# Ledger of designs, part 2: peptides against a protein of PDB entry 5EIB

Target 1, 366 residues: chain A of PDB entry 5EIB
Amino acid sequence: VDLEPGTMDSVRSGPFGQIFRPDNFVFGQSGAGNNWAKGHYTEGAELVDSVLDVVRKESESCDCLQGFQLTHSLGGGTGSGMGTLLISKIREEYPDRIMNTFSVMPSPKVSDTVVEPYNATLSVHQLVENTDETYCIDNEALYDICFRTLKLTTPTYGDLNHLVSATMSGVTTCLRFPGQLNADLRKLAVNMVPFPRLHFFMPGFAPLTSRGSQQYRALTVPELTQQMFDSKNMMAACDPRHGRYLTVAAIFRGRMSMKEVDEQMLNVQNKNSSYFVEWIPNNVKTAVCDIPPRGLKMSATFIGNSTAIQELFKRISEQFTAMFRRKAFLHWYTGEGMDEMEFTEAESNMNDLVSEYQQYQDATAD
Target 2, 366 residues: chain A of PDB entry 5EIB as posed
Amino acid sequence: VDLEPGTMDSVRSGPFGQIFRPDNFVFGQSGAGNNWAKGHYTEGAELVDSVLDVVRKESESCDCLQGFQLTHSLGGGTGSGMGTLLISKIREEYPDRIMNTFSVMPSPKVSDTVVEPYNATLSVHQLVENTDETYSIDNEALYDICFRTLKLTTPTYGDLNHLVSATMSGVTTCLRFPGQLNADLRKLAVNMVPFPRLHFFMPGFAPLTSRGSQQYRALTVPELTQQMFDSKNMMAACDPRHGRYLTVAAIFRGRMSMKEVDEQMLNVQNKNSSYFVEWIPNNVKTAVCDIPPRGLKMSATFIGNSTAIQELFKRISEQFTAMFRRKAFLHWYTGEGMDEMEFTEAESNMNDLVSEYQQYQDATAD

## One batch from the design tools (peptide; aimed at target 1 H125 P196)

Design b1_p8_3_s1 (made by RFdiffusion4, then SolubleMPNN; from b1_p8_3, 5 letters changed)
Fold by OpenDDE base, seed 2:
Structure b1_p8_3_s1 (fold): chain B 366 residues (1-366), chain A 8 residues (1-8)
Amino acid sequence: as target 1 above (366 residues)
Amino acid sequence: VKKKKPVV
């Protein structure tokens, strides 16, 4: 789905364009102009019914529909505005299904779109209410990984998207392959989301490899485990040491000893016990899949529900507040039929979410 | 990265 035809033509002509049914290409002509209101109330609203018809058709063809996975950006107009409209409409029609998102957070290091903090804040408000699971994929963290860890002097969208694709492949492993932890989307939510609003995850991946560099160096299970818990491997720009893990999932891929994985996972928890809440027993889940990622002998994917995610939301909120106090660019949104109150409500709900994460960070076992 | 300028 896109409001711009040229994006869809690029996907269709791409190396994977043949994977998608031609009838499942739904697109507009005008684009959203990086405006959430165009995505949500005008251009996106004109296209949403055509998307819902495709969603219904594909849902009816499923033998067992678990839920939906949306991949979108929160900085743009289409991914943010139309993406959150689609989430709302799908949630209304399928209230008993899991809504999962891969939400790309904006960064001023990656994009020069001045209104990205508005689009992100308005989107986070919708994601708090209408999603069950949200993977926070932060362009800030992806850029820093590419530059600092992968030593890429000029990171490209291809380099960032390689990290995104590796992470998405990692977190969906249990859904795509028979594993010891038969995780469906609902079982993942039950294990990862102790409180309904606190469903924002920090993903991480090990080993971090650049596109086309076959690291012939097989990492060991201890090295994978250590790298997976390193803040430098997090794809959200948060330091886990500034918060506490509510829940963690680790997905190992490749031929390895499950005993060695369990021993290393216990060791890393014990070494980092101060960074876990003590009042959620058995809050770390481990899965092993014998099938490695393409081009790797083994990998580990991390999913963290941490109170440190508030650093990401605070960064967006600070950028939002700096513009909103001056009413900068608001006329572009109000001109599409938005009220200034919707901005204030979205800011308030995101600040409430930050306060909720802080409350659970400070909670002791009384 | 080709920074998408806001199409304002």
Scores: peptide ipSAE 0.034, ipTM 0.581, DockQ to the pose 0.020
OpenDDE base, seeds 1, 3, 4, 5: peptide ipSAE 0.019, 0.020, 0.000, 0.024; ipTM 0.515, 0.521, 0.279, 0.533

Design b1_p8_3_s2 (made by RFdiffusion4, then SolubleMPNN; from b1_p8_3, 5 letters changed)
Fold by OpenDDE base, seed 1:
Structure b1_p8_3_s2 (fold): chain B 366 residues (1-366), chain A 8 residues (1-8)
Amino acid sequence: as target 1 above (366 residues)
Amino acid sequence: VKKRKPIK
């Protein structure tokens, strides 16, 4: 789905364009112009029914529908505005199904789009209410990984999207291969989301290795485990040491000893015990899939529900507030039918979310 | 609204 035809043409002409049904390409002509309100109230609202018709058709063809997975950006207009409209409409029609998102967070390091803090804040407000689980993929963290860890001097969207693709493949491993922990979206939510509003995940992937060093690294379970818990490997720009893990899932892939995985996972928890909440029993889950990812002998994928994610929301809130106090660019949103109160409500709800994460960070076992 | 620039 896009509000611009050129994106769909690029997907269709790409190496995997033939995987998708032609009738499932739904697109507009005008685009959202990086405006959330165009995505949510005007251009996106004109297109949403045609998307819902496709969603219904594909849902009816499922023997057992678990839920929905949306991949979108929060800095743009289509992914943010139309994406959150689509989430709301799907939630209304399928209230008993899981809503999962891969939400790409905007960063000033990656994009010069001035209104991204508005689009992100308005989107987060919708995601807090209408999703069951959201993977926070931060373009800042992806850029920093490419530059610092992968030693790429000038990271491209191709380099960032490679990390996103590896992560999405990792976190969906248990859904795609039978006999794993978290084998369905509902079980994942039950294990990862102890409080309904606190459903924002920090993903990570290991190994991350520069092209020049790939030939010399023996991949071991200890090295994967250590890298997966390193703050520099988080795909959200948060330091887990500034918060506490509510829940963690680790997905190992490849031929390895389950015993060695369990030993290393226990060791990393014990070494980092101060960064876990003590009042959630058995809050770390581990899965091992014998099938490695393409081009690797083994990998590990991390999913963290941490109170440190508030650093990401604080960053967005600070950027939002600096613009909103000046009423900068508001006429572009109000001209599409938005009220100024919707900005204030979205800011308030995101600040409440930050306060909720802080409350659970400071909570002790009685 | 400034169109999204390529990553520098």
Scores: peptide ipSAE 0.023, ipTM 0.577, DockQ to the pose 0.022
OpenDDE base, seeds 2, 3, 4, 5: peptide ipSAE 0.019, 0.014, 0.019, 0.005; ipTM 0.599, 0.519, 0.534, 0.423

Design b1_p8_3_s3 (made by RFdiffusion4, then SolubleMPNN; from b1_p8_3, 4 letters changed)
Fold by OpenDDE base, seed 2:
Structure b1_p8_3_s3 (fold): chain B 366 residues (1-366), chain A 8 residues (1-8)
Amino acid sequence: as target 1 above (366 residues)
Amino acid sequence: VKKRKPVV
């Protein structure tokens, strides 16, 4: 789905364009102009019913529909505005199904789109209410990984998207392959989400490898485990050491000893016990899949529900507040029929979410 | 990265 035809043509002509049915290409002509209101109330609203018809058709063809996975950006008008409209409409029609998102957070290091803080704040408000699981994939963190860790002097969208694809492949492993912990989407939510609003995950991946670097570094299970818990391997720009883990999932891939994985996962938890909440027992889950990712002998994917994710939301809120206090660019949204109150409500709900994460960070076992 | 300028 896109409001611009040129993006759909790029997907269709791409190396994987044939994986999608032609009838499942739904697109507009005008685009959203990086405006959330165009995505949500005007251009996106004209297209949403045709997308829902395709969603219904594909849902009816499923033997067992678990839920939905949306991949979108929060900085752009289509991914943020139309993406959150689609989430709302799908939630209304399928209230008993899991809504999962891969939400790409905007960064001034990656994009010069000045209105991205508005689009992100308005989107986070919708994600708090209408999603069950949200993977926070932060362009800030992706850029920093490419530059600092992968030593790429000029990171490209291809380099960032390689990290995104590796992470998405990792977190979906248990859904795609028979494993000892066949987590369905609902089972993942039950293990990862202790409180309904606190469903924002920081993903991480090990080993971090650039596209085409056949560094067959035979990483060991101990090295994978250590890298997976390193803040430099997180795809969200927050430091886990500034917060506490509510829940963690680790997904190992490749031929390895389950005993060695369990020993290393216990060791890393014990070594980092101060960074876990003490009042959630058995809050770390481990899965092993014998099938490695393409081009690696083994990998580990991290999913953290950490109170440190508030650093990401605070960054967006600070950028939002700096613009909104001056009403900068606000007329582009109000001109599409939005009220200033929708901005204030979205800011308030995101600040409430930050306060909730802080409350659970400071909670002791009484 | 080709920074998309806001095409407002």
Scores: peptide ipSAE 0.021, ipTM 0.532, DockQ to the pose 0.020
OpenDDE base, seeds 1, 3, 4, 5: peptide ipSAE 0.019, 0.014, 0.005, 0.011; ipTM 0.512, 0.517, 0.415, 0.412

Design b1_p8_3_s4 (made by RFdiffusion4, then SolubleMPNN; from b1_p8_3, 5 letters changed)
Fold by OpenDDE base, seed 2:
Structure b1_p8_3_s4 (fold): chain B 366 residues (1-366), chain A 8 residues (1-8)
Amino acid sequence: as target 1 above (366 residues)
Amino acid sequence: VKKKKPVK
């Protein structure tokens, strides 16, 4: 789905264009102009019913529909505005199904789109209410990984998207392959989301590899485990050491000893015990899949529900507030039929979410 | 990265 035809043509002509049915290409002509209101109330609202018809058709063809996975950006008008409209409409029609998102957070290091803080704040408000699981994939963190860790002098969208694809492949492993811990989407939510609003995950991946670099170095299970818990391997720009893990999932891939994985996962928890809440028992889950990712012998994917994710939301909130106090570009949104109140409600709900994460960070076992 | 400018 896109409001611009040129993006759909690029997907269709791409190396994987044949994986999608032609009838499942739904697109507009005008785009959203990086305006959330165009995505949500005007251009996106004209297209949403044709997308819902495709969603219904594909849902009816499923033997067992678990839920939905949306991949979108929060900085652009289509991914943020139309993406959150689609989430709302799908939630209304399928209230008993899991809504999962891969939400790409905007960064001034990656984009010069001045209104990205508005689009992100308005989107986060919708994600708090209408999603069950949200993977926070932060362009800030992706850029820093490419530059600092992968030593890429000028990171490209291809380099960032390689990290996104590796992470998405990792977190969906248990859904795609028979494993010892077959997590469905609902079972993942039960294990990862102790409180309904606190469903924002920081993903991480090890080993971090650039596209086309075959790491001939076989990483060991101890090295994978250590890298997976390193803040430099997180796809969200927050430091886990500034917060506490509510829940963690680790997904190992490749031929390895389950005993060695369990020993290393216990060791890393014990070594980092100060960064976990003590009042959630058995809050770390481990899965092993014998099938490695393409081009690697072994990998580990991390999913953290950490109170440190508030650093990401605070960054967006600070950028939002600095623009909104000046009413900078606000007329582009109000001109599409939005009220200034929708901005203040979205800011308030995101600040409430930050306060909730802080409350649970400071909570002791009574 | 080609920074996307706001499209007016």
Scores: peptide ipSAE 0.043, ipTM 0.648, DockQ to the pose 0.020
OpenDDE base, seeds 1, 3, 4, 5: peptide ipSAE 0.025, 0.027, 0.021, 0.037; ipTM 0.524, 0.599, 0.568, 0.608

Design b1_p8_4 (made by RFdiffusion4)
Pose (drawn by RFdiffusion4):
Structure b1_p8_4 (pose): chain A 366 residues (1-366), chain P 8 residues (1-8)
Amino acid sequence: as target 2 above (366 residues)
Amino acid sequence: SSNKAAHL
């Protein structure tokens, strides 16, 4: 789905472009120009019922639908504006299905548009209300990993998407292969989301590799465990050691000692016990899958529900406030008939989300 | 806002 028609061509000319159902391409003529109001209201509303028809059709041909997963950026107009409209319409029509999103957060280091904080805040507001799980993919973190760790002086979207694709493969492994833990979206959600609004996850993986060089050696289980908890391996730009884990899911892929995995996971939990909330006993679940990802014999994927994610929302909120106080470009949004109070409503909801993460960060069992 | 959590 895109309001921009040129997106259809690039996907089709891609390697697996012909595999998609031709009828499932739903596109507009213009597109939103980084205007969330255009995406949602104006233009996305024009296009949205066509998308829902296709969604309804894919759903009726499902033996037992688990739910939906949406990939989109929060900084633009279509993936953000229309994407959250689609989520709200799907929530109305399929209220008992899990909604899961892979949402990429904007960063000034990657994109040169100062309205992106507007678009992201209006979107975060919708996701806080309407999604069950959201993987926070931070362009800030992706750029820093490419620039500082992978030593790519000028990271491209291809460089960033290599990190995203490795992460998305890792976090959906328990859904795609036989296993006991978090095998479906609802079971994953019940294990990861103690409070409904706190459903923004920090993904990480090890080893971090630059695409096209080179290999190995394969990591030891200790090396994997340590790296997948490292702040430098997170896809969100937050220091996990600045907050506390409410829940964690770890996924080890490849051939390895299950016993050694158990020992190392127990090791990181009790050496660093102060970083795991004490009022959620046994809050770290571990899954092993025998099939490694491409190019690797061993890998680990980390999914965290950490109070440190408030750093991501504080950064967006500060940029949003800096722009919104000067009312810059606000008429671009209200020109599409959007209420200015929706900006204030979204800002308040995001700041409420930050306070809630802090409340549980300081909470004690006593 | 309150979440419309389907898993609950």

Design b1_p8_4_s1 (made by RFdiffusion4, then SolubleMPNN; from b1_p8_4, 4 letters changed)
Fold by OpenDDE base, seed 3:
Structure b1_p8_4_s1 (fold): chain B 366 residues (1-366), chain A 8 residues (1-8)
Amino acid sequence: as target 1 above (366 residues)
Amino acid sequence: SEAKAAWR
C-alpha cells in the first residue's frame, strides 16, 4: 500500500514483486508529502476503504487468522498516517486479532525530513492504543550498526533494509516453523507483554560482522549470545544498561546444542542480572530452530521488552517539543483538518508511556 | 519464506 504509485512500481519490478497478487497493490496518486495528516485524514482516508476490502478478502481466505502484521515507517506521511489509520480500522473490525507492527523510527542521521518528529509522535500515540506488539526498528540504531559494526563508510537504505529484513525473518521464525516457542502471535504477546501499553520491543540480530572480520569470527553459540545482548547490537537506539528488561525472547537458528544454548542464556542472564526485573519470574524465553537463515550456519534473533526503550521515545519527544513549542510547520497539519489538541494529546500519551516505563524500571519485588 | 541473513 502506498499513496504514491512509484513505490508500487518499484516493488513490482523488484526480485520478489511476483509474490504479491496484483489486486493487492493499492495505491494513491497524490502522496502524503511526508505529512501524517494527509496519510490519516485526507489522502489516506480516501484510499483506506479499498485497502480494507483487500484485507477482508485475504482474511476470509485464512483457515485460522491469528492477526495482522504491518511494516511501516513513522517518519513519512503514508506509513505513519495511513498506516496508523489502517491499524485503527483493522482493530475496530477485528478486535480479537493480534495487531503486530514493524515500525521504523526516524533519525536525523538518515533523513532530512524536518517533520518526522510530528509524524512519529502522532504515530506512537496510535500504536500505544491500537497495537499488541510493536518492533521498534530505529534508523538511528541501524545507521550506527552499519557504520560502526559493519564498517560501511556510507550506509545506504539498502544496507539498513538488509538489517530490517534479517530481523523480520528472525522474529517470525517461530511463526513459520511450527513447534517452536511463541508459535503464534498471541503466545508471543503473552510471553513478551506483561502490561498492555508496554508492547514496544527492542530487536537485535546476530551475527553482525564486517566484511574484513568475517574470516576471523567464529559462529558459535557463545558469540551469538554475547552479541545479542550487546548494547551496540540493538536495532532500537537505546542502551539496555540504562533500563531493565521486563521480558526477553531469543530465537536461535541452525544446528546447535540445546544444552549449550541453555547454558549460554543462563550465563548471560546471570552476568546481566541487574538489567532484569526480579519480579517477573522466568522472563527470558529461548527457542531453537534447526533451519538456519540463508547464507549463515547459525543465527540468533533477540526480542527485548526493556524500560530503556523510553530513551527512543524521549528522543522523539524532545525533537517534537522543540518544533511544536514554536508551531513550526503546524499549518501543514491543521490545513488537513487536524486540531492542535491532537498534537498535545499525542505528546501527553507518549510522555505517559515514558513515565510508565520508568515506574516499572524503579519497581521492586515488594 | 527464508530471508537472506548473510552480512555484506
Scores: peptide ipSAE 0.008, ipTM 0.446, DockQ to the pose 0.023
OpenDDE base, seeds 1, 2, 4, 5: peptide ipSAE 0.005, 0.006, 0.009, 0.011; ipTM 0.456, 0.428, 0.395, 0.480; seeds 1, 4, 5 fail the geometry check

Design b1_p8_4_s2 (made by RFdiffusion4, then SolubleMPNN; from b1_p8_4, 4 letters changed)
Fold by OpenDDE base, seed 3:
Structure b1_p8_4_s2 (fold): chain B 366 residues (1-366), chain A 8 residues (1-8)
Amino acid sequence: as target 1 above (366 residues)
Amino acid sequence: SEAKAAAR
């Protein structure tokens, strides 16, 4: 789905364009112009019914519909505005189905789009209310991984998207292979989301290795476990050491000893016990899939529900507040039918979310 | 730019 035809043409001409049904390409002509309000209230609202018709058709073809997965950006107008409109409409029609998102967070290090903090704040407000599970994929973290860990001097969108694709493949492993922990979206939510609003996940992937170091690195279970819990490997720009894990899932892929995995997972929890809440028992879940990812002997994917995720929301909130106090660019949103009150409500809800994470971070066992 | 496409 896009509000511009050129994106659809790029997907169709791409190496995987033929895997999608031609009728499932729904697109507009005008685009959102990096404006959430165009995506949500005008251009996106004109297109949403055509998308819902496709969603209904594909849902009817499912023998057992678990839910929906949306992949979108929060910095743009289409992914943010139309994406959140689509989430709302799907939730209204399918209230008993899981809403899962892969939400790409904007960063000034990656994009010069000045209004990204508005689009992100307005989107987070919708995601808090209308999703059950949100993987926070932060362009800042992706850039820093590419630059510092992968030693790419000039990270490209291709390099960032490679990390996104590896992460998405990792977190969906249990859904794609039978007999795994969290084999459905609902079981994942039950294990990962202790409080309904606190459904924002910090993903991570291992191995992350620079091209020059690949030849010298042995892939071992201890190394994968250590990298997976390293703050530098988080796909969200948060330091887990500044918060506490509410819940964790680890997904190992490849031929390895389950005993060794369990030992290393116990060791890393014990070593990092101060970074877990003490009042949620058995809050770390581990899965092992014998099928490695393409091109690797083994991998580990991390899913963390951490109170440190508030650092991401604080960053967006600070950027939002700096612009909103000056009413900078606000006329582009109000001109599409938005009220200034919707900005204040979105800011308030995101600040409440930050306060909730802080409350649970500071909570002790009674 | 491809940058604008990811932010759409």
Scores: peptide ipSAE 0.012, ipTM 0.404, DockQ to the pose 0.028
OpenDDE base, seeds 1, 2, 4, 5: peptide ipSAE 0.007, 0.007, 0.000, 0.006; ipTM 0.376, 0.475, 0.387, 0.452; seeds 1, 5 fail the geometry check

Design b1_p8_4_s3 (made by RFdiffusion4, then SolubleMPNN; from b1_p8_4, 5 letters changed)
Fold by OpenDDE base, seed 2:
Structure b1_p8_4_s3 (fold): chain B 366 residues (1-366), chain A 8 residues (1-8)
Amino acid sequence: as target 1 above (366 residues)
Amino acid sequence: MEAKAAWR
């Protein structure tokens, strides 16, 4: 789905364009112009019913519909505005199904789009209310991984999207392959989300290795385990050491000893015990799948529900507040029929979410 | 632009 035809043509002509049905390409003509209001109330609202017709058709063809997975950006008008409209409409029609998102957070290091803080804040407000699971994929963290860890001098969208694709492949492993922990979407939510609003995850992937160092690095279970808990490998720009893990999932892929995985996972928890809440027992889940990702002998994917995710929301909130206090660019949104109150409500709800994470960070086992 | 994976 896109409000611009050129993006759809790029997907269709791409190496994987043939995996999608032609009738499942739904697109507009005008785009959203990086405006959430165009995505949500005008251009996106004109297209949403045609998308829902395709969603219904594909849902009816499923033997067992677990839920939905949306991949979108929060900085652009289509991914943010139309994406959150679609989430709302799908939630209304399928209230008993899991809504899962891969939400790409904007960063000034990657994009010069000035209104991204508005689009992101308005989107986070919708995600708090209408999703069950949201993977926070932060373009700032992706850029920093590409530059610092992968030693790429000038990271491209292709380099960032490669990290995204590896992470998405990792977190969906249990849905696609038989494993010891056959987690469906609902089982993942039950294990990862202790409180309904606290459903924002920081993903991580291992191994992350520069091309020049790959030939010299042995892939071992201890190295994968250490790397996936390293703050430098988190795909959300927050430091887990500044918060506490509510819940963690680790998904190992490849031929390895389950005993060694369990030992290393226990060791990393014990070493980092101060960074876990003490009042959630058995809050770390481990899965092993014998099928490695393409091009690797083994990998590990990390999913963290950490109170440190508030650093990401605080960054967006600070950028939002700096613009909104001056009403900068606000006329582009109000001109599409939005009220200033919708901005204030979205800011308030995101600040409430930050306060909730802080409350649970400071909670002791009484 | 072929997104050549940095780790390929």
Scores: peptide ipSAE 0.006, ipTM 0.461, DockQ to the pose 0.019
OpenDDE base, seeds 1, 3, 4, 5: peptide ipSAE 0.006, 0.012, 0.008, 0.013; ipTM 0.461, 0.417, 0.474, 0.495; seeds 1, 3, 4, 5 fail the geometry check

Design b1_p8_5 (made by RFdiffusion4)
Pose (drawn by RFdiffusion4):
Structure b1_p8_5 (pose): chain A 366 residues (1-366), chain P 8 residues (1-8)
Amino acid sequence: as target 2 above (366 residues)
Amino acid sequence: ASLHHTGV
């Protein structure tokens, strides 16, 4: 789905472009120009019922639908504006299905548009209310990993998407292969989301590799465990050691000692016990899958529900407030008939989300 | 509860 028609061509000319159902390409003529109001209201509303028809069709041919997963950026107009409209319409029509999103957060280091904080805040507001699970993929973190760790002086979207694709493969492994833990979206959600609004996850993986060089050696289980908890291996630009884990899901892929995995996971939990909330006993679940990802014999994927993710929302909120105080470009949004109070409503909701993460960060079992 | 939705 895109409002911009040129997106259809690039996907089709891609390696697996012909494998998609031709009828499932739903596109507009213009597209939103980084205007969330255009995406949602204006233009996305024009296009949205066509998308829902296709969604309804895919759903009726499902033996037992688990739910939906949406990939989109929060900084633009279509993936953000229309994407959250689609989520709201799907929530109305399929209220008992899990909604899961892979949402990429904007960063000034990657994109040169100052309205992106507007678009992201209006979107975060929708996701807080309407999604069950959201993987926070931070362009800030992706750029820093490429620039500082992978030493790519000028990171491209291809460089960033290599990190995203490795992450998405890792976090959906339990859904795609036989296993006991978090095997479906709802079971994953019940294990990861103690409070409905706090469903933004911090993904990480190890080893971090630059695409096209080179290999190995394969990591030891200790090396995997330590790296997958490392702040430098997170896809969200937050220091996990600045907050506390409410819940964690760890996924080890490849051939390895299940006993050694158990020992190392127990080791990181009790050497760093102060970083795991004490009022959620046994809050770290571990899954092993025998099939490694491409190019690797061993890998680990980390999924964290950490109070430190408030740093991500504080950064967006600060940029949003800096722009919204001066009312810059606000007429671009209200020109599409959007209420200015929706900006204030979204800002308040996001700041409420930050306070809630802090409340549980300071909470004690006493 | 683990999940709940109020809409926007």

